# Peptides against a protein of PDB entry 6B4E: the designs that were tried, part 29

Target 1, 295 residues: chain A of PDB entry 6B4E
Amino acid sequence: TNFDKISKMFWHYKDKIAQIKQDIVLPIKKADVNVRNLLSRHKRKINPKFGQLTNSNQQLFKIQNELTQLINDTKGDSLAYHWILNFIAKAVVHQAETEVRVKPESALPLGKLTLYLLVQFPELQELFMARLVKKCPFVIGFTCEIDTEKGRQNMGWKRNNENKWEDNTSYDERMGGILSLFAIITRLQLPQEFITTTSHPFPIALSWHILARICNTPLNLITNTHFVILGSWWDAAAVQFLQAYGNQASKLLILIGEELTSRMAEKKYVGAARLRILLEAWQNNNMESFPEMSP

## One batch from the design tools (peptide; made by RFdiffusion4, then SolubleMPNN)

Design b2_p27_2_s1
Fold by OpenDDE base, seed 2:
Structure b2_p27_2_s1 (fold): chain B 295 residues (1-295), chain A 27 residues (1-27)
Amino acid sequence: as target 1 above (295 residues)
Amino acid sequence: EEEKKREEEYKKKLEELEKEKKALEAQ
């Protein structure tokens, strides 16, 4: 694992967030009133769509079509188009922080929708990834110390209006929710209409990178959150990961489930205990995945 | 004795997590 490369990638996306603010968000505030009104209307129509997802593929396709139309309506103005995509990127991540956090299986329909949009609108990819890395650096296997204010900020910790850090449980759950979404995206097949024409924008190899990078992270930087997100990843993608990489996947799952947990046993992390349970379930041929969506 | 206590605490946490998982699966 090349940690310098990971750090460069992390800072690239941090810079991208700043660039998005400067080049997309702020300019729209000064844009023509008609453009602002259009975007306001579209925002109001788009925002509830993510909460309307169910385990129904029919409902998913309906929402995909509705969002596609709404996004296409903005293509006549490049700034408006990028603004609406950035809004969608933020909304998807927010949905992961709120709904997926409490209902992990909801990552599946959300992930399918997101993957469709990422392929349909390629400009969404950098906007979405930047938002993911800002909120949950674990998606690229980045870890730093959290003993400093800057370290906590870099790792996506939030402060409230009173400048108080969020509690550990809230942070763990949010990171788990976001990572579940990303894990799902990495293990999903492209929609049928794109399989022959487009490469997967966030393929299963990115899951490999997450696991491998965490395994190679200095032990003094490993926290309960690492195990929580590994557990979230496991529920979301372990079955498909094993299908993709076979014996090599198995070795990596053993490394995180057995070796990493054993090395950190003295810390008695709750997340590590859960990961051990998942490992044992797998060893007993009881590895579960999220239920498939209905037609 | 301390290792046995650690093992018992670990088992207890695992049992609690299993119960929590079963409760979630039952929903």
Scores: peptide ipSAE 0.032, ipTM 0.527, DockQ to the pose 0.027
Fold by OpenDDE base, seed 1:
Structure b2_p27_2_s1 (fold): chain B 295 residues (1-295), chain A 27 residues (1-27)
Amino acid sequence: as target 1 above (295 residues)
Amino acid sequence: EEEKKREEEYKKKLEELEKEKKALEAQ
């Protein structure tokens, strides 16, 4: 694992967030009133769509079509188009932080929708990845110390209106929700209409990177959150990961589930205990995946 | 000493896995 490369990638996306603010978000505030009105209407129509997802493919396809139309309506103005995509990127991540956090299996319909949009609108890819890395740097296997304010900010910790940090449980669950979404995206197949014409924007190899990079992280930087997000990843993608990489996947799952947890045993992390349970379930041929969506 | 040995073995296993994966992707 090349940590310099990971750090460079992390800061690239931090810079991208700043660039998005300067080049997309701020300029639209001064745009033509008709453009602002259009975007306001579209924002109101788009925002509830993510909450309308169910474990139904029919409902998914309906929402995909509705969002596609709404996004296409903005293509006549490049700034408006990029603004609406950035809004969608933010909304998807927010849905992961709220809904997926409490109902991990909801990552599946959300992930399918997101993957469709990422392929249909390629400009969404960089916007979405930047938002993911900002909110949950674990998606690229980045870790830093959290003993400083800057370190906590870099790792996606939030403060409330009273400038108080969120509690550890809230942070862990929120990171787990975001990572569940990303894990799902990496293990999903492209929609049938794109499979022959487009490469997967966030393939299963990115799941490998998450696991391997966490395994290579200095032990003094490993926290309960690392084990929580590994558990979230496991629930979301372990079955498909094993299908993709076979014996090599098995070795890596053993490495995180047994070896990494054992090395950190003195810390008695709750997340590590859960990961051990997941490992044991797998060893007993009881590895579970999220339920498939209905027709 | 034992902990250091375990760490070295762990790192070695990880490096081997990364090499194996890379080899599979190259096929």
Scores: peptide ipSAE 0.087, ipTM 0.745, DockQ to the pose 0.800
Fold by OpenDDE base, seed 3:
Structure b2_p27_2_s1 (fold): chain B 295 residues (1-295), chain A 27 residues (1-27)
Amino acid sequence: as target 1 above (295 residues)
Amino acid sequence: EEEKKREEEYKKKLEELEKEKKALEAQ
């Protein structure tokens, strides 16, 4: 694992966030009033859609079509188009932070919707990844120290209105929610209409990178959060990961589930204990996946 | 010393896995 490369990637996306603010978010405030009004209306229509997802494919397709139309309505103005995509990127990640964290299986419909949009609107890909990395650097296997304020900020820690850091449980849950969504996206197949024409924007190989990079992370930087997000990843993608990489996947799952947890045993991390339970379930041929969506 | 040895063995296993995967992707 080349940590310099990972760091460069992390900072690339940090720079991208700054660029988005400068080139998209701020300019739209000075845009024509008609454009601003259009975007305000579209924002209000788009925002509730992510919360309207259920375990129904029918509902998913309805929402996909509605969002597609709403996004297409903005294509006549490049700035408006990019603004609405950036809004969507933020909204999806927010949904992961709020809903997926408490109901991990909700990542499946959200992930399917997101993947569809990422393929249908390629410009969303960079906007979405930048938002993911900002909120949850674990999605690219980035880790830094959290003993400093800057380190915590880089790792996506939030402060409240009283300038207090969020509690560890809240942070862990948010990171788990975001990573669950990303894991789902990486393990989903492209919609049938795109399989022959488009490459997967965030393929299962990115899941491999997450696991391998965490395994290579210096032990002094490994926290409970690492194990929590590994557990979230496991629930979301382990079955499909094994299908994709076979024996090599098995070796890597053993490495995180057994060896990494053992190396950190003295810390008695709750997340590590959960990961061991998941490993044991797998060893007993009882690996579970999220339920498939209904028609 | 035992902990260092375990760390080295762990790193070696991980490097081997990465090599194996790269080899598979190249096929």
Scores: peptide ipSAE 0.081, ipTM 0.742, DockQ to the pose 0.743
Fold by OpenDDE base, seed 5:
Structure b2_p27_2_s1 (fold): chain B 295 residues (1-295), chain A 27 residues (1-27)
Amino acid sequence: as target 1 above (295 residues)
Amino acid sequence: EEEKKREEEYKKKLEELEKEKKALEAQ
């Protein structure tokens, strides 16, 4: 694990967020009134679509088509197009922080939709990754200390209007929700229409990086959240990860489930206990995955 | 040009993955 590279990547996306604000979000406020009205209407139509997802492929395809049309309507203005994609990136991550947080299996339809949009609209990829890293730096295996204000901010902690940090449980659940979505995206196959024309934008190798980088993280930086997001990842992608990497995947799952939990046993993290249960279920040939979507 | 860029990106990702695999195997 090259920590310098991870740090550079983290700060690249932090800078990208600042750039997005300066080059997309702020300029649109000064754009033509017709453009602003168009985007306001589109925002209102787009935002509900993510909550309309079900475990139905038919419903997924309907929403894909509706969103595709709405996004295409903005292509006549480059700034409007990038603004709507940035809005979508934010909306998808928000859906992970809220719905996936409480219903992890909802990551599957959301992930399928997101992957489709990432391929159909390549400019979404950098916007989406920047938003992911800002909200949940675990998606690139980045970890820093959280004993400082800046450290907590870098790790995606929120404060309320009273300047109070969110509860540990709330943070853990939000990180788990976002990581579940990302894990699903990494393990999904491209839609059939794209397999021969494009590469997967966020392939299963990125799941490998998450796990390996966490395993190589200094133990003094490992928290309950690390185990929570590993458990979320496990539910979302462990089966497909084993299929992709076989024995190497097995070694890495043992490393996180057995070795890392053992090294941190003195902390008695609840997330670590859950991960141990997942490991034991796998060892007993009872590894579960999310149910497949209906036609 | 796009194909070449995709190949280079894939190669870079593969090299990174192999480094992580070697680190895992050494443990």
Scores: peptide ipSAE 0.038, ipTM 0.595, DockQ to the pose 0.126

Design b2_p27_3_s2 (from b2_p27_3, 13 letters changed)
Fold by OpenDDE base, seed 4:
Structure b2_p27_3_s2 (fold): chain B 295 residues (1-295), chain A 27 residues (1-27)
Amino acid sequence: as target 1 above (295 residues)
Amino acid sequence: EEEEKKRKEEEEEEKKKKEIEEILSYF
């Protein structure tokens, strides 16, 4: 694992967030009043759609079509188009921080919707990835120390209005929710209409990178959060990961489930205990996946 | 096309093996 490369990637996306603010968010405030009114109306229509997802493929397809139409209505103005995609990127990540956090299986319909939009609107890919890395650096296997304010900020910790850091449980759950969504996206197949014409924008190989980079992270930087997000990843993608990479996947799952947890046993992390339970379930041929969506 | 697909699959498999070796060397 090349940690310098990972660090460069992390800072690339941090810079991208700043660039988005300067080139998309701020300029739209000076745009024509008609454009601003259009975007305000579209924002109000788009925002509730992510919460309207269910375990139904029919409902998913309905929402996909509605969002596609709303996004296409903005293509006549490049700035408006990029603004609405950036809004969608933020809204999807927010949904992961709230709904997926409390109901992990909701990552499946949200992930299917997101993957569809990422393929249908390629400009969303970099906007979405930048937002993911800002909120949850674990998606690229980045870790830094959290003993400093800057370190905590880099790792996606939030402060409240009183400038107090969020509690550890809240942080762990948010990171787990975001990572669950990303894990689902990496293990989903492209919709049939895109399989022959487009490559997967965030393929299962990115799940490999997450696990491998965490395994190679210096032990003094490993926290309970690392085990929480590994457990979230496991629930979301372990079955499909094993199907994709076979024996090599098994070796990596053993490394995170057995070896990494054993090395950190003295810390008595709750997340590590849960990951051990998941490993044991797998060893007993009881590995579970999220239920498939209904028609 | 089949030969190119096979080559890409072999390259990806070799990349995964190297990543595992790096993990195993660390632990």
Scores: peptide ipSAE 0.180, ipTM 0.695, DockQ to the pose 0.036
Fold by OpenDDE base, seed 2:
Structure b2_p27_3_s2 (fold): chain B 295 residues (1-295), chain A 27 residues (1-27)
Amino acid sequence: as target 1 above (295 residues)
Amino acid sequence: EEEEKKRKEEEEEEKKKKEIEEILSYF
């Protein structure tokens, strides 16, 4: 694992967030009133769509079509188009932080919608990844120390209005929710209309990178959160990961489930205990996946 | 196209093997 490369990638996306603010968000505030009004209307129409997702593919396709139309309406103005995509990127991540954290299986319809949009609108890819890395650096296997304020900020910890850090449970749940969404995206097949014409923007190899980079992370930087997000990843993608990489996948699952948890046993992390349960379920041929969506 | 696809698949498999070796060496 090349940690220098990971760090460079992390800072690339941090810089991208700053660029988005400077080049997209702030300029729109000075744009023509008609453009601002258009975007305000579109924002109001788009925002509830993510909460309208169910386990129905029919409902998913309906929402995909509605969002596609709304986004296409902005293509006449490049700034407006990029602004609406950035809004969508933020909204999707927010949905992961709020809904997926409490209902992990909701990552499946959200992930399908997101993957469709990422392929249909390629400019969303960089905007979305930047938002993911800002909120949950685990998506690229980045870890730093959290004994400093800057370290906590880099790892996506939030402060309230009183400058107090969020509690550990809230952080763990948010990271788990975001990671679940990303894991789902990496293991989903492209929609049939794109499979022959487009490469997957965030393929299953990115899940490999998450696991491998965490396993190679210095043990003094491993926290309960690492095990929580590994458990979230496991529920979301372990079955498909095994299908994709076979024996190589099994080695990684054993490494995270047995070896990494054993090395950290003295810490008695709750997340590690759960991961061991998941490993045992797999060893007993009882690995579970999220249920498939209805027609 | 088939040769390029095969090459990419082989490169990805070699990369995965190398990453696992790195993990195993770490533990």
Scores: peptide ipSAE 0.210, ipTM 0.700, DockQ to the pose 0.036; fails the geometry check
Fold by OpenDDE base, seed 3:
Structure b2_p27_3_s2 (fold): chain B 295 residues (1-295), chain A 27 residues (1-27)
Amino acid sequence: as target 1 above (295 residues)
Amino acid sequence: EEEEKKRKEEEEEEKKKKEIEEILSYF
């Protein structure tokens, strides 16, 4: 694991967020009134679509088509197009922080929708990844200290209106929700119409990077959150990860489930205890995945 | 095209193997 490379990647996406604000978000405020009105209308139509997802593929395809049309309507203006994609990137991550947080299995339809949009609109990929890394650096296996204000901010901690940090449980659940979505995206197959024409934008190899980088993280930086997000990843992607990498996957799952938890046993992290339970379930041939979607 | 795909797959496998070795060395 090259931590310098990971750090450079982290800061690349942090800089991308600043660039998005400067080059997309702020300029649109000065754009033509007709463009602003179009985007306001589209925003109102797009935002509820993510909450309308169910375990139905029929409903998924309907929403995919509706969003595709709404996004295509903006392509006549490059700034408007990038603005609406940035809005979608933010909305998807927000849905992970709220809905997936409380209902992890909702990551599957949300992930399918997101993957479709990422392939259909390639310009969404950098916007989405930048938002993910800002909110949940664990998606690229980045970790820093959280004993400083800047460190907490870098790791995606939020403050309330009273400038008080969120509680540990809230942070853990939000990180778990976001990581669940990303894990699902990495393990999904491309839609049939794209398999022969496009490479997967966020392939299962990125799940490997998350696990390996966490295993190589200095132990003094490992927190309960690391185990929580590993558990979230496990529920979302462990079955498909084993299918993809076989024996090599097994070795890595043992490293996180057995070795990493054992090294941190003195901390008595609740997330680590849950990860041990998941490991034991796998060892007993009871590894579970999210339920498949209905027609 | 098939040769290029095969080379990329081999590079990914080598990278994964190296990461595992680094993990084992760290622990």
Scores: peptide ipSAE 0.196, ipTM 0.697, DockQ to the pose 0.035; fails the geometry check
Fold by OpenDDE base, seed 5:
Structure b2_p27_3_s2 (fold): chain B 295 residues (1-295), chain A 27 residues (1-27)
Amino acid sequence: as target 1 above (295 residues)
Amino acid sequence: EEEEKKRKEEEEEEKKKKEIEEILSYF
């Protein structure tokens, strides 16, 4: 694992967030009133759609079509188009932080929708990844110290209006929710209409990178959060990961489930205990995955 | 195309092996 490369990638996306603010968000505030009104109307229509997802493919397809139309309506103005995509990127991540954290299986329909949009609108990919890394650096296997304010900020910790850090449980759950979404995206097949024409923008190999980079993280930087997000990843993608990489996947799952947890046993992390349970379930041929969506 | 696909698959497998080796050496 090249940690310098990971760090460079992390900071690339941090810079991208700043660029988005400067080049997309701020300019729209000064744009023509007609453009601002268009975007305001579209924002109001788009925002609730992510919460309207269910375990129904029919509902998914409906929302896909509606969002596609709404996004296409902005293509006449490049700035408006990029603004709406950035809004969508933020909204999807926010949905992961709020809904997926409490209902992990909701990552499946959200992931399917997101993957569709990422392929249909390639400009969304960089915007989405930047938002993911900002909120949850674990998606690229980045970890830094959290002994400093800057370190905590870099790892996606939030402060309230009283400058109090969020509770560990809240942070863990948010990270788990975001990671669940990303894990789902990496293990989903492209929609049928894109399989022959487009490569997967965030393939299952990115799941490999997450696991491997966490395993290679210095032990003094490993926290309960690492185990929580590994457990979230496991529920979301372990079955498909094993299907994709076979024996190599098995070795890596053993490394995170057995070796990493054993090395950190003295910490008695709750997330590590859960990961052990998941490992044991797998060893007993009882690995569970999210249920398939209905037609 | 098949040869290129095979080469890419081999490269991915070698990358995976190296990553596992690195992990194993770390522990």
Scores: peptide ipSAE 0.211, ipTM 0.701, DockQ to the pose 0.037; fails the geometry check

Design b2_p27_4_s1
Fold by OpenDDE base, seed 2:
Structure b2_p27_4_s1 (fold): chain B 295 residues (1-295), chain A 27 residues (1-27)
Amino acid sequence: as target 1 above (295 residues)
Amino acid sequence: MEKKKELEEREKELNEIIEELEKEKKE
């Protein structure tokens, strides 16, 4: 694992967030009132769509079409277009932090919607990835120390208005929710209309990188959160991961489920215990995946 | 050819991870 490369990638996306603020968010505040009004209306129409997702593909397609139309309405103004995509990126991640964390299986329809949008609107890809990395660096396998304020900030820890850090449980759940979404995206097939013309923007190889990089992370940097997000990933993508990489996938799953948990056994992490259970279930030929969506 | 190369790269990475973990276990 090239940790320097990972670090560079991490900071690239951190810089991208700053760029988005300077080049997209701030300029729109000074834009023509008509543009601002348009975007405000679109924002109000777009925001509830993510909460309207169900386990129905029919409903998903409806929402995809509605969002596509709304986004296309902004293409006449490049700044407006990028602003609405950035809004969508933020909204999707927020949905992962709130809904997916409490209902992991909701990552599937959300992931399908997101993947569709990422392919339909390629400019969303960098905006979305930047937001993901900012909120959950685990998506690229980045880890740093959290014994400093800067370290915690880098790892996506939030402070409230009183400058108090969020509790460990809240952080773990948020990270799990975000990673579940990302894991789902990586293991989904492209929509049928794109499969022959477009490469997958966030392929299953990115899941490989997450697991491999975590396995190679210095043990002194491994926390309960690492095991929580691995468990979330497992629920979301382990079945498809095994299908994709076969024996190599199996080896890596054993490394995270058996070896990594064993190395950290003295810490008695709750997340590690859960991951052990998942490993055992797999060994007993009882690996489960999220239910498929209905027609 | 591309698939073979990718397979070999992943295999190498797995071996590196295993070696590193084994080293840490002995320390």
Scores: peptide ipSAE 0.466, ipTM 0.882, DockQ to the pose 0.785
Fold by OpenDDE base, seed 1:
Structure b2_p27_4_s1 (fold): chain B 295 residues (1-295), chain A 27 residues (1-27)
Amino acid sequence: as target 1 above (295 residues)
Amino acid sequence: MEKKKELEEREKELNEIIEELEKEKKE
């Protein structure tokens, strides 16, 4: 694992966030009043759509069509278009932090919607990835020390209005929610209409990188959060990961589930204990996946 | 050809992971 490359990627996306603020968010405040009004109306229509998702493909398709129409309405103005896409990127990640956090299986419909939008609107890809990395660096396998304020910020820790850090449980669950969404996206097949014309923007190989990079992370930087997000990933994508990579997938799952947990046994991480349970379930041929969506 | 290359790359990565983890056990 080339950690320099990973760090470079991390900072690239951090820079992208700053760029988005400078080039998209701030300029729109000075835009024509008609454009601002349009975006305000669209924001109000778009925001509730993510919460309207259910385990129904029919409902998913309805929402996909509605969002597509709303986004297309902004294409006449490049700045407005990018602003709406950035808003969507933020909203999707926020949904992962809140809803997926408490109901991991909700990542499936959200992931399907997101993947559709990423393919339909390619400009969303960089905006979305930048937001993911900012909120959850684990999506690219980045880890740094959290003994400093800057380190915690880099790893996506939040402070409340009183400048107090969020509690460990909240952080772990939030990271798990975001990673669940990303894991789902990586293991989903492209919609039928895109399979022959477009490559997958975030393929299953990115899940491979997450696991491999975590295994190569210096042990002194491994925390309970690493095991929590691995468990979240496992629930979301382990079945499909095994289907994709076969024996190599099995080896890597054993490395994270058995070897990495064993190396960190002295820490008695709750996340590690859960991951061991998942490994044992798999070894007993009881690996589970999220339920499939209804027609 | 692409599949073979990818397979070999993943195999290399797996071996590297195993080697690094083994080194950490001895320290």
Scores: peptide ipSAE 0.473, ipTM 0.885, DockQ to the pose 0.718
Fold by OpenDDE base, seed 3:
Structure b2_p27_4_s1 (fold): chain B 295 residues (1-295), chain A 27 residues (1-27)
Amino acid sequence: as target 1 above (295 residues)
Amino acid sequence: MEKKKELEEREKELNEIIEELEKEKKE
């Protein structure tokens, strides 16, 4: 694992966030009143859609169509179009932080919707990834120390208005939620209409990289959060990961589930304990996946 | 063919990961 490369990737997306603010968010504030009004209306219509998702494919398709129409309404103005996509990127990640964190299986419909939008609107891809990396660097296997303010910020820790860091549980749950979403996206097949015309924007290989990079992370940087997000990933994608990479997947799962947890046993991380339970379940031929969505 | 190549690459990467982990144990 080339950590320098990963670091460069991390900072690339951090720069992208700054660029988005400069080139998309700020300019819209000074845009024509009609454009601003349009975007305000669309924002109000779009935002509730993510909460309307259920385990129903029928509802998913409905939401996909509605969002597609709303986004298409902005294509006449490039700035407006990019603004609405950036809004969607933020909204999706926010949904992961709030809903998926408490109901991991909700990542499936959200992931399907997101993947559809990523393919339908390619400009969303960089916007979305930038937001993901900002909020949860684990999605690219980036880790740094969190014993400094800057380190915590880089790893996506939030401060409240009183400049107090969020509690560990909240951070872990948020990271788990975001990672669950990303994991789902990586293991989903493209919608049938896109399979022959488009490559998967975030393929299962990205899940491999997450696990591999965490395994290669210096042990002194490994925290409970690493195990939490690995557990979240496991629930979301382990079955499909094994299907994709077979024996190699198995080896890597053993590395994270057995070797990594064993090396960190003295820390008694709750996340590590959970991951070991997942490993044991797998070893007993009881690996579970999220239920398929209903028609 | 492509899948086989990918798996070979993954195997290589796994070996590298294991090697690095072993080095860390010795340090």
Scores: peptide ipSAE 0.334, ipTM 0.846, DockQ to the pose 0.626
Fold by OpenDDE base, seed 5:
Structure b2_p27_4_s1 (fold): chain B 295 residues (1-295), chain A 27 residues (1-27)
Amino acid sequence: as target 1 above (295 residues)
Amino acid sequence: MEKKKELEEREKELNEIIEELEKEKKE
């Protein structure tokens, strides 16, 4: 694992966030009143859609179509188009932070929706990835020390209005939620309508990178959060990961579930204990995936 | 051919991970 490369990637997306602010968010405030009104209306229509997702594919399809239409309405103005995509990127990540964190299986419909949008609107990919990395650097396997304020900020820690850091549990849950979403996206198949026209924008290989990079992370930087997000990933994608990579997947799962947890046993991380349980369940031929969505 | 290359790359990466972990265990 080339950590320098990962760091460069991390900072690339941090820069992208700054660029988005300068090139998209701020300029739209000075845009034509008609454009601003359009975006305001669209924002209001789009926001509720993510909360309307259920375990129904029919409902998913409906929402996909509605969002597609709303986004297409903005294509006449490049700035408006990018603004609405950036808004969607933020909204999706927010949904992961709030809903998926408490109901991991909700990542499936959200992930399907997101993947659809990522393929349908390729410009969303960079915007979405930038937001993901900002909020949850684990999605690219980035880790830094959290002994400093800057380190914590880089790793996605939030402060409240009183400038107090969020508690560990809240952070762990948010990271788990975001990673669950990303994991789901990586293991989903492209919709049939796209399979012949485009490649998967965030393929299962990215899950491989997450696991491998965490395994290669210096042990002194490994925290409970690492194990929490690995557990979240496991629930979301382990079955499909094994299907994709077979014996190599098995080896890597053993590395994270057995070897990495064993190396960190002295820390008695709760997340590590959970991951060990997941490993044992797998060893007992009891690995489970999220329930499939209904028609 | 591409699949084979990818397989080999992943295998190499796995081996590197194992080696690093083993090294760290001895320290």
Scores: peptide ipSAE 0.467, ipTM 0.883, DockQ to the pose 0.722

